# Designs tried in a protein design run: peptides against a protein of PDB entry 5OOQ. Part 106

Target 1, 227 residues: chain A of PDB entry 5OOQ
Amino acid sequence: YREDVRQVVTHPANALSFLQPGRLVEISVNGKDNYGWGAVVDFAKRINKRNPSAVYTDHESYIVNVVVNTMYIDSPVNLLKPFNPTLPEGIRPAEEGEKSICAVIPITLDSIKSIGNLRLYMPKDIRASGQKETVGKSLREVNRRFPDGIPVLDPVKNMKIEDEDFLKLMKKIDVLNTKLSSNPLTNSMRLEELYGKYSRKHDLHEDMKQLKRKISESQAVIQLDDL

## One batch from the design tools (peptide; made by RFdiffusion4, then SolubleMPNN)

Design b2_p19_1_s1 (from b2_p19_1, 7 letters changed)
Fold by OpenDDE base, seed 5:
Structure b2_p19_1_s1 (fold): chain B 227 residues (1-227), chain A 19 residues (1-19)
Amino acid sequence: as target 1 above (227 residues)
Amino acid sequence: VKVYDLSTGKLFEDTRPLP
């Protein structure tokens, strides 16, 4: 059930509006590499320049750049390619007792374990010297201030996911948190139906994002013309 | 949304509407 909720929450139709710069997200890459809480830098639609016809799943169709402070110090971070979520070999979080560094890594939406109800005021240029480390220090400070964990976005109250089937899922989870017996198989089939609905919403969201970009680009051009 | 200001080290509520 937690995975079912995660799939809905991290779907582009729901997640993208909450991936503002500085948004905290909990990161798990390939289900094994847990980086903990990181901060969103930006996101973009995944484009394969070598194969423009490449079809990605909804959860793999966007790349999110995130600052993490848990990168293993000897990881080949210089081999990281912006907007390439296929991480080089050796890119991993530090294990217990290992030293860590700050890094910006490109991840897919599928690598988001949770979206926090907390945002950092991000530097304008994260690539500038020392800026990643500043964010890293802030992440540590946030973790210190929230010893019980960083608050997670409420899918209904905060994200306003109003899909009836999802609301039913959430109610079932609430009931199950009080009652241990849940049948996971029935939820997976409903999730596919939800994904079909979200896919249509995603197309609209992408169109809106493209429109917002065009407006922003047009405004930038207007500002250049007004200058 | 709670916002942590890196410049001041303060936490505050951001009441700005989500885009």
Scores: peptide ipSAE 0.288, ipTM 0.836, DockQ to the pose 0.132
Fold by OpenDDE base, seed 1:
Structure b2_p19_1_s1 (fold): chain B 227 residues (1-227), chain A 19 residues (1-19)
Amino acid sequence: as target 1 above (227 residues)
Amino acid sequence: VKVYDLSTGKLFEDTRPLP
């Protein structure tokens, strides 16, 4: 269900009004290249100068330029072209232990994993020397302030998506979450309380805590798979 | 750069990470 939500959220009819300069977006290119949270520079309708008759899907019909601070240092960033989402070979995020740099990359709406409820006040000219690094510093600060994750826009409360089918989808998700959270085996507090009443030994209590964690983690994984 | 939280209305200045 999460992918279904993402498809609705990232549709041009919903997303574009929230892609103001400085808007934080979580970026995943080709389903494998995770750049993390970046900041929107601008967007434009995709135009193919070589093939003006090209038809794009809704999610591929716009190009969003974003600043990322996770670009691999040895990536051929000089080959990046604004508003060209076909990234050169070798353009990728840095892996663990690799050095990263700031870069502006053009992405499609389909490469947006989530839209944050945060904005940066962007420099006037992001292409000027040192400006993207300034944004990169701000991104690091944001990540530092939100160790549990950057707040995501609520599709209903913030984005005002009022489509009936979408609302039904959201209700289903909520019901599922409620069912999972109400299950005594998945509710960490309830499980601990329940087992604690029957535990006469400290060792058994600790074992129950470990089991509770394992069950909760497993349930979380199941929930993610079901949504 | 200033960071603005649309959910809370809070604005904070970009600070460099502590070493």
Scores: peptide ipSAE 0.144, ipTM 0.675, DockQ to the pose 0.047
Fold by OpenDDE base, seed 3:
Structure b2_p19_1_s1 (fold): chain B 227 residues (1-227), chain A 19 residues (1-19)
Amino acid sequence: as target 1 above (227 residues)
Amino acid sequence: VKVYDLSTGKLFEDTRPLP
């Protein structure tokens, strides 16, 4: 059930509007590498320049750049490619007793475990020397202030996910936290229906983003003509 | 460190020296 909620929350139709610069997100890459809470730098639609016809799943269709402060110090961070979520071998979080550094890593939406209800003020140029370390210090301070965990966005109250099937899922989870009785398999079929609804919403969001880009480009052209 | 709580709309400025 937690995975079902995560799939809905991290779907582009729901997640992208909350991935503003400085948004805190909990990161687990490939379900194995837990980086803890990081801060969003930016996101972009995943484009394969070598294979423009590549089709990605909804959860893999966007790349989110995040600052983490838990990167293993000896990780080959110089091999990281911006907007490439396929991380080089050896890129991993520090284990207990290992030293960590701050790094910007590209992740997919599927690597988001949770979205926090907090945002950091981000430096204008995160790639400038020392800026990622500043964010890293901020992340440590946030963790210090929230020893019981960073507040997670409420999918209903904060994210305004009002889908009836999702609300039923949330109610079932609440009931199961009190009573262990409901079958996960029946919920998976409902997830596909939920994904179908969110996929349609995502297409509209991309269309709106393209429209905004066209408007901004047209305004930029108008400003150039007025000069 | 400036932390913005999106739920409350409040900006928390921690003026404490970074450890």
Scores: peptide ipSAE 0.114, ipTM 0.686, DockQ to the pose 0.049
Fold by OpenDDE base, seed 2:
Order: sequence, then structure tokens, then C-alpha cells
Structure b2_p19_1_s1 (fold): chain B 227 residues (1-227), chain A 19 residues (1-19)
Amino acid sequence: as target 1 above (227 residues)
Amino acid sequence: VKVYDLSTGKLFEDTRPLP
């Protein structure tokens, strides 16, 4: 059920409007590499210049650039390709006892475990020397301030997901959190139907353009002066 | 570091020094 909720939350129709610069997101790449909480830099529609006819799933159709502060220090970060979510071999989070560095990594929506209800002020040029480290310090401070975890966006209250089937799913989860025994398979099939409804109702391209404009306008207002 | 809580619409100034 948690995965079902995650799929709905991370669908472009729902997630993109909350992926403003500085938005905190919890990152798990390919279901194995947990980077923890990172900060959104920007996002773009995934375009394959070599294969323009490439069809991506909804969750793989956008690339989100995120700052993480948990990159293994000896990871080949120089091999990272902008807007390529296929990470080079050796790109991984630091394990216990290993040193970490800050890095900007391109991820898909499917690599978002949760979307936080917090947003950092982001430097104007995150790629400039030292700027990602500044964001990394901010991430550490946020984690320190929220020892019980960074608050996650409420899908209904905050994200305004009003789909009836989703609301039913949420109610079932609430009941299951109280009762251990519900069959996950029946809800997964309904979730696919929900995704089909979202994909058909929203022109993701137009939505992205509108969001990009709003983001650019908001970036003009949110001048981080003195970090 | 300024942290904006989108739920409350409040900007929190992180005044606590980094360890």
C-alpha cells in the first residue's frame, strides 16, 4: 500500500507542481541506493535526442536534478551526465563509516520515495564551486532539526489529490495501519486504473511549461541573499 | 540556512550553528 501511495504521489500530474527548487525529496535510486533527503535543483521532461520516438513511463518521463549530501566520496561524479538518469557504475551513497560528499544527480520521479513539506532556499548557481556544499550543510541542519524525520507532504491535504479511488486507498491504509491483514494485490490493480486516469486527463507537457514558468517567476522572488 | 515550511507558509531561519 505504501508503494501504491508512492506511485500516485510521484506521478507527474501530482509531483511536478511540488518539485520547486529547494524542495526536499527522499531519494532511492533503483530501489537500492538510498541517498536520503536531497534538495531539488530543477526538473525537465526526459528527451532522448538519439531516439526521439522513445516512450517512457510516466514516472520515467521527467528528470529531476537533486543535490544529495550522501554521495560516496570516491564515486566517479565526474562521469555524471546531465539529464541522464542512468548513473555510471560506482555512483552510490556512502555506507556506514565512509565519507560522503555533495553531488547533483539526475533522477527519475520513480526514484522519489517521498516529497517533503519543506523547501530550502537554493543558490542561483548550484553548479558553482562550493554551492552544492552549502546546500549540503542546509540538509544536515534540516535533518538535525527534525530528528523524528522530515515532514512529508500529505497527499490529500497538501497535494490536493482528490481521486476517489485514491481516497479509498488512503482509508484502507489507515484501517490497515490499525489492522495488519489486507491483501495488497487487489489495491495494486486499482492503482493502475488510477494512473491511467491521471495520464489521460493531464497534458503533462503543458503542465510542465506552466510549472517551469511559475518556477522561474518564483526563483526571481526567492533571492537567497546571505546564506 | 533558511528553511521554508510549505505547510505553514513560515520561513524558519536556522540559527543553530552546525556542529
Scores: peptide ipSAE 0.137, ipTM 0.690, DockQ to the pose 0.052

Design b2_p19_1_s2 (from b2_p19_1, 8 letters changed)
Fold by OpenDDE base, seed 1:
Structure b2_p19_1_s2 (fold): chain B 227 residues (1-227), chain A 19 residues (1-19)
Amino acid sequence: as target 1 above (227 residues)
Amino acid sequence: VEVIELSTGKLYVDTSPLP
């Protein structure tokens, strides 16, 4: 269900109106290269100069330029071509323990994982020396201030997506989320009852807490797989 | 639009679409 929501949210008819300069978006390229939250520079309709007759899907029909601060330092950023979302080999986010740099990368709408409700003030000359680094510092500070993650735009309340099928989808997700939150509690209560019957020792109570956590995690995974 | 001051710039809580 998450992918279904993403497909609707990132459709040009919905997404483009919220891709103002500075809009924070979560970036995932090719389903594996997670750059985290970046900032939108601008966007344009994709034009293939070499093949003007090229037809792109809706989600690939626009190029969004974004500043990311998670580019691997040894990535061949010099090979990046403006307005070419086909990234050169070696362009990737830094892994744990690797150093990162700021870069402007062209992506398609299909590479947007989430659209945040936050927008940075964007310098007018982002490609000038030091500007993208400044944005990078801002991104780091934002991430620090939002340790639980950047708030995502509400597809219905904010983006005004009112398609009935989409609303039904959102309702289903809501129901599942409710179940996700309730099931662990039910299991926890049952577990507490069980331990209460057989032991009052501290060690068993601690084990109970650990098991409750594991149950909650397991239930979360199961329910998330359904979304 | 709510404005949050960052050390390196401004952050806006902005849920509005493009004009």
Scores: peptide ipSAE 0.625, ipTM 0.951, DockQ to the pose 0.837
Fold by OpenDDE base, seed 2:
Structure b2_p19_1_s2 (fold): chain B 227 residues (1-227), chain A 19 residues (1-19)
Amino acid sequence: as target 1 above (227 residues)
Amino acid sequence: VEVIELSTGKLYVDTSPLP
């Protein structure tokens, strides 16, 4: 369900009006390279000068330039081509324990996981010395100030997506989220009642309670990923 | 628009589309 929502949200008809300079967007390239939250520089319609007859999908028809602060330090950033969303081999986010740098990368709309409700002040010339690093520092501070995550634009209230099928989808998701939020507590209570009746061993009761909580939490995370 | 001051600039809470 999350992918279904993402497809609608990142469609040009909906997304482009919210890609102002400085808009925070969550970036995932090819479904594996997670750069985290970056800041929009600008966007342009994708034009293939070499193949003017090239037809792109809606989600690949625009190039969005974004500042990220999670680029692996040894990535071949010098091989990046302006307005080319096909990233060179080796361009990737830093893994745990690796050092990262700031970079401007061109992405398609399909690489946007989420659009935030926050905008940074974006320097007029991001290519000027030190500017992307300044934005990078700002991104770090934002992440620090929002430990629970950057708030995402509401597709209905903020983006004004009023498609009937989409609204139905959102309602389904809301119902599922409510169930997921309540399940761990409900299951833990049931387990407590069950083991309270049949077990006199306090240690066993506590162990089972903890295990059930862990399982429920894990399941909730998995289910959210499946939405 | 709510403004949050950062050490390196300003952060805006902006839920508005482009004009």
Scores: peptide ipSAE 0.624, ipTM 0.950, DockQ to the pose 0.847
Fold by OpenDDE base, seed 5:
Structure b2_p19_1_s2 (fold): chain B 227 residues (1-227), chain A 19 residues (1-19)
Amino acid sequence: as target 1 above (227 residues)
Amino acid sequence: VEVIELSTGKLYVDTSPLP
């Protein structure tokens, strides 16, 4: 059902009006390369100059340029071609333990996992020195401020998708969510998960307090020795 | 539109489409 919703939301008739500069979108390329939340630069209709008769699917008929801050540092970003969504080999997100950089990548609508209700102020010239990095810092701060995830646009209330079949789909999802939330087993598992998260957060908080105390104690000792 | 100040810029809560 999630994929069905995504197909409708990312259709050009629905998505394009919400791809303003700075719009936050969640990006997954080819179903495997997850770049996380990026910011829209612009979009354009896909035109193949070499093959003007090329027919694209609706979800591949537009190219969206997005800033991501999760590009692997050793990716061949210099080989990126503007408005070419076929990414060179080696273009990938950084894995755990790898360093990342900011990059502008061209993607299709099919690579959008979700559209957020947030927009960043986007610099006029994103290709100017330091601008991509500034946007990257903003993205990091947003992720920090929204630990539960960036809010997604409501397809019905915000995007005004009024297709009857889509509305039926959304109703079915709501019913399923209600049933899952009312299931005692699901509630018990959720409670255990919440407790686990709370416990980990508490442990981290205590560790931070202890570290802060140790730092303060060390500074106090240094100040006493300098007297 | 709600505006949130970031250290590196502004963040807008925007649920409106392009005009």
Scores: peptide ipSAE 0.620, ipTM 0.950, DockQ to the pose 0.681
Fold by OpenDDE base, seed 4:
Structure b2_p19_1_s2 (fold): chain B 227 residues (1-227), chain A 19 residues (1-19)
Amino acid sequence: as target 1 above (227 residues)
Amino acid sequence: VEVIELSTGKLYVDTSPLP
């Protein structure tokens, strides 16, 4: 259910208006590399210079530049290409015990786990010497001040997502959370229907099927761990 | 908008969309 909510929240129609410079977002690249909370620099529509006719899914149609302070120090950050969300091999967050550095990375909307209700004041030129590190220090301080986690934007109250199916989904999630019943499969099917309404492109339906498969696999793993 | 002062800058509680 959380993934279904995430897909609606991170859809361009909903997310872009809340990706102001300095907006705190929680970043997970490819569902594996968790960078934690970063700060939005800017975003732009994804353009493929080599293939101008390239069609992207809604969640991959924009590039968001974000400052993270959790980049592994030995990552090949010099190989990062502006507006290329396909990160070079070796670009990863620091693990426990490893040193981290600040970096600006290009991500897609699909790599946003959550959108916070907090926004940092962003320097005008983030690429200037020392500016990324300053933002990194700010991020560390924010994490220290919010030990229970950074507050997330309310999809209904703040983002004004008023889709009836989405509201029904949210109600179901609330009921399920209250009942501690893990039936994520039923909610995932409804989220797919919701995304279908927002997506004019057939390609989004396939991406949702893949996501459902990943959710099902993850649930199977959790059930195995609880046994 | 609530403003929180950080040692390295300002933090805003901002729930508003871009105009």
Scores: peptide ipSAE 0.618, ipTM 0.951, DockQ to the pose 0.895

Design b2_p19_1_s3 (from b2_p19_1, 9 letters changed)
Fold by OpenDDE base, seed 4:
Structure b2_p19_1_s3 (fold): chain B 227 residues (1-227), chain A 19 residues (1-19)
Amino acid sequence: as target 1 above (227 residues)
Amino acid sequence: VEVFDLSTGKLFLDTEPIP
């Protein structure tokens, strides 16, 4: 059930509007590499330059660049490719007793465990020397201030997910958190129905975003011609 | 460090230097 909620929350139709620069997100790559809470730098639609016809799932269709402060110090961070969520071998979070560094890593929406209700004011140029470390210090300070964990966005109150099936799912989870008894199989079928609805909404959102980009590009071209 | 809480609208300002 928690995974079902996560899938809805991290769907592009819901998540992208909350992935502003500085948004805190909890990161788990491939379900194994827990980086903890990081800060969003930016996001972009995933484009495979080698295979432009590549079709990605909704949760893999965007790349989110995030600052983490938990990267293992000896990780080959120089091998990180911008906008490539397939991380090189050896890229991992520091384990207990290991030293960590700040890094910007590209992740998919599927690697977001939760979206925080907090946003950091980010440096304008995160690539500038020392800026990622500044964000890293800010992340440490946030963790210090929230020892019980960083507050998570409420899917209904904050994210305004008003889908009736989702609300029913949330109610069931609340009941199940009270009663651990309900069958996972029935939830997977409902999740597929929810995904079908969100996929349609995402297509509309992407169309609107593409339209906005085209308008912006057209305006930029007009401004260039007027100069 | 400035942290904005979207849920409450509260801004947390750290006026002290982070050691």
Scores: peptide ipSAE 0.135, ipTM 0.754, DockQ to the pose 0.052
Fold by OpenDDE base, seed 5:
Structure b2_p19_1_s3 (fold): chain B 227 residues (1-227), chain A 19 residues (1-19)
Amino acid sequence: as target 1 above (227 residues)
Amino acid sequence: VEVFDLSTGKLFLDTEPIP
């Protein structure tokens, strides 16, 4: 059920409007490399210059650049290429007892475990000397302030996902959280149906999402000005 | 360090030095 929700939440139709600069996202690469919470720098549609005919899944069709503060210190970060989500060998999070550094890594939407309800104020030039470390300090401070975990965006209340099948899924999860009866197979089939609906509406949804992004960005600015 | 909470619309400014 959690994976089913994740697939819907991280779909381009839903996620991109919430990937503003500074948005906190929880990162897991290849289901194994957990970087924890990072901050979004930017995102772009994935373009393969070497193979323009490459077809990517929806969850792999965008690259998100994120600042993490958990990169293993001896990782070959100099080999990182902007907008290349295929990470070089040796790029990994620090394990317990290892030293970490701040890095900007390109990830796919599929590497987002959760989207936070918080945004950091981001430097204009994250590639400038010391700017990644500033974001890294901010990430540490956020983690300190939220010892029980960073608040996750509510898919319905915050992300305004109004798909009927998704709402039914969420209701089932709420009931299951109350009753602890897991039937994961039934939910995966429904997710495929949802995914199929989103994929077909993707072109229209990108337009709607650009609009929603602009609205969300405008609201964030307005709320900051009203404070 | 400025943190914006989307749920509340509040900006949290950390004025304390990060050790």
Scores: peptide ipSAE 0.038, ipTM 0.662, DockQ to the pose 0.051
Fold by OpenDDE base, seed 1:
Structure b2_p19_1_s3 (fold): chain B 227 residues (1-227), chain A 19 residues (1-19)
Amino acid sequence: as target 1 above (227 residues)
Amino acid sequence: VEVFDLSTGKLFLDTEPIP
């Protein structure tokens, strides 16, 4: 269900109006290269100069230029071409322990995991010396302010997606989330009480409480991943 | 650094981000 929501949210009909300069977007390229949250520079309809008759899917029909601050320092960033989403080999996020730099990368809508409810003030010329780094600092500050994650646009309240099928999808997700939260197995309080009655050892009660919480959290995550 | 929150309409203003 998460992917279904993402497909609707990132569709040009819905996404483009929220891709203003400075809009925060969460970026995953080719399903593996997670750049984290970046800031939109601009976007344009994809044009293939070599094959003008090329037809792209809706999610691949636009190119979004974004500033990221997680580019691996030794990536061949000089080979990046504006409005060319086919990234050169070696362009990747920094791994843990590696140094990162700021870069502008062209991505498709399909590479957007989520659209943030925040927008940075962007410099007029992002390609000028030092401007990408300024945005990079801003991104770090935003991440610092939102340690639990950057708020995502509400598809219904903010994006005004009022498609009936989409609303049904959202309701289903909500119901499932509610069921997960209401599941007696996840709602460990009753189980804690039950186990507490049988647990003569206070330590066992606490251990069971913690274990139930972990199991509940894990099950919730698994079920959410199945959505 | 200016950060706008669309949900609240609030603008956060900082002269400089953290180093």
Scores: peptide ipSAE 0.073, ipTM 0.696, DockQ to the pose 0.056; fails the geometry check
Fold by OpenDDE base, seed 2:
Structure b2_p19_1_s3 (fold): chain B 227 residues (1-227), chain A 19 residues (1-19)
Amino acid sequence: as target 1 above (227 residues)
Amino acid sequence: VEVFDLSTGKLFLDTEPIP
């Protein structure tokens, strides 16, 4: 059930509007590598230049660049490719007793475990020397201030996910947390129905983004012609 | 948009979507 909620929350139609620069997100790459809480730098639609016809799932269709402060110090961070969420071998979080460094990693929405209700002040140029370390220090301070965990956005109250089936799912989770009886199969069918609705919303969101981009490009051209 | 600023020690909740 937690995974079902995560799938809905991390869907582009819901998540992208909360991935502002500095947004705290809890990161688990491929469900294996837990980097803890990181800070969003930016996001972009995933484009395969080699295969423009590549179709990605909704949760893999965007790349989110995040600053983490838990990268293993000896990880081959120099092999990280911009806009490639397929991380090189050896890129991993530090284990207990290992030293960590700050790094910017590209992840998919599927690698977001939780979206926090906090944002960090982000440097203008995160790639400049020392800037990621500044963010790393801020992350440590946040973790210090929230020993019980960083607060997570409420899917209903904050994210305004008002889908009736989702609300029913949330109610069921509340009941199940009380009664310990899980029937995962019935919830999976409802999740598919939810995805159908969110897919339509995502298409609209992408159309709006494309429109905004076209407007911005048109304005840039006008400014160039005025220059 | 109020954000956590390490320099000031201020931490701000942000529950608003991108406009």
Scores: peptide ipSAE 0.111, ipTM 0.785, DockQ to the pose 0.364

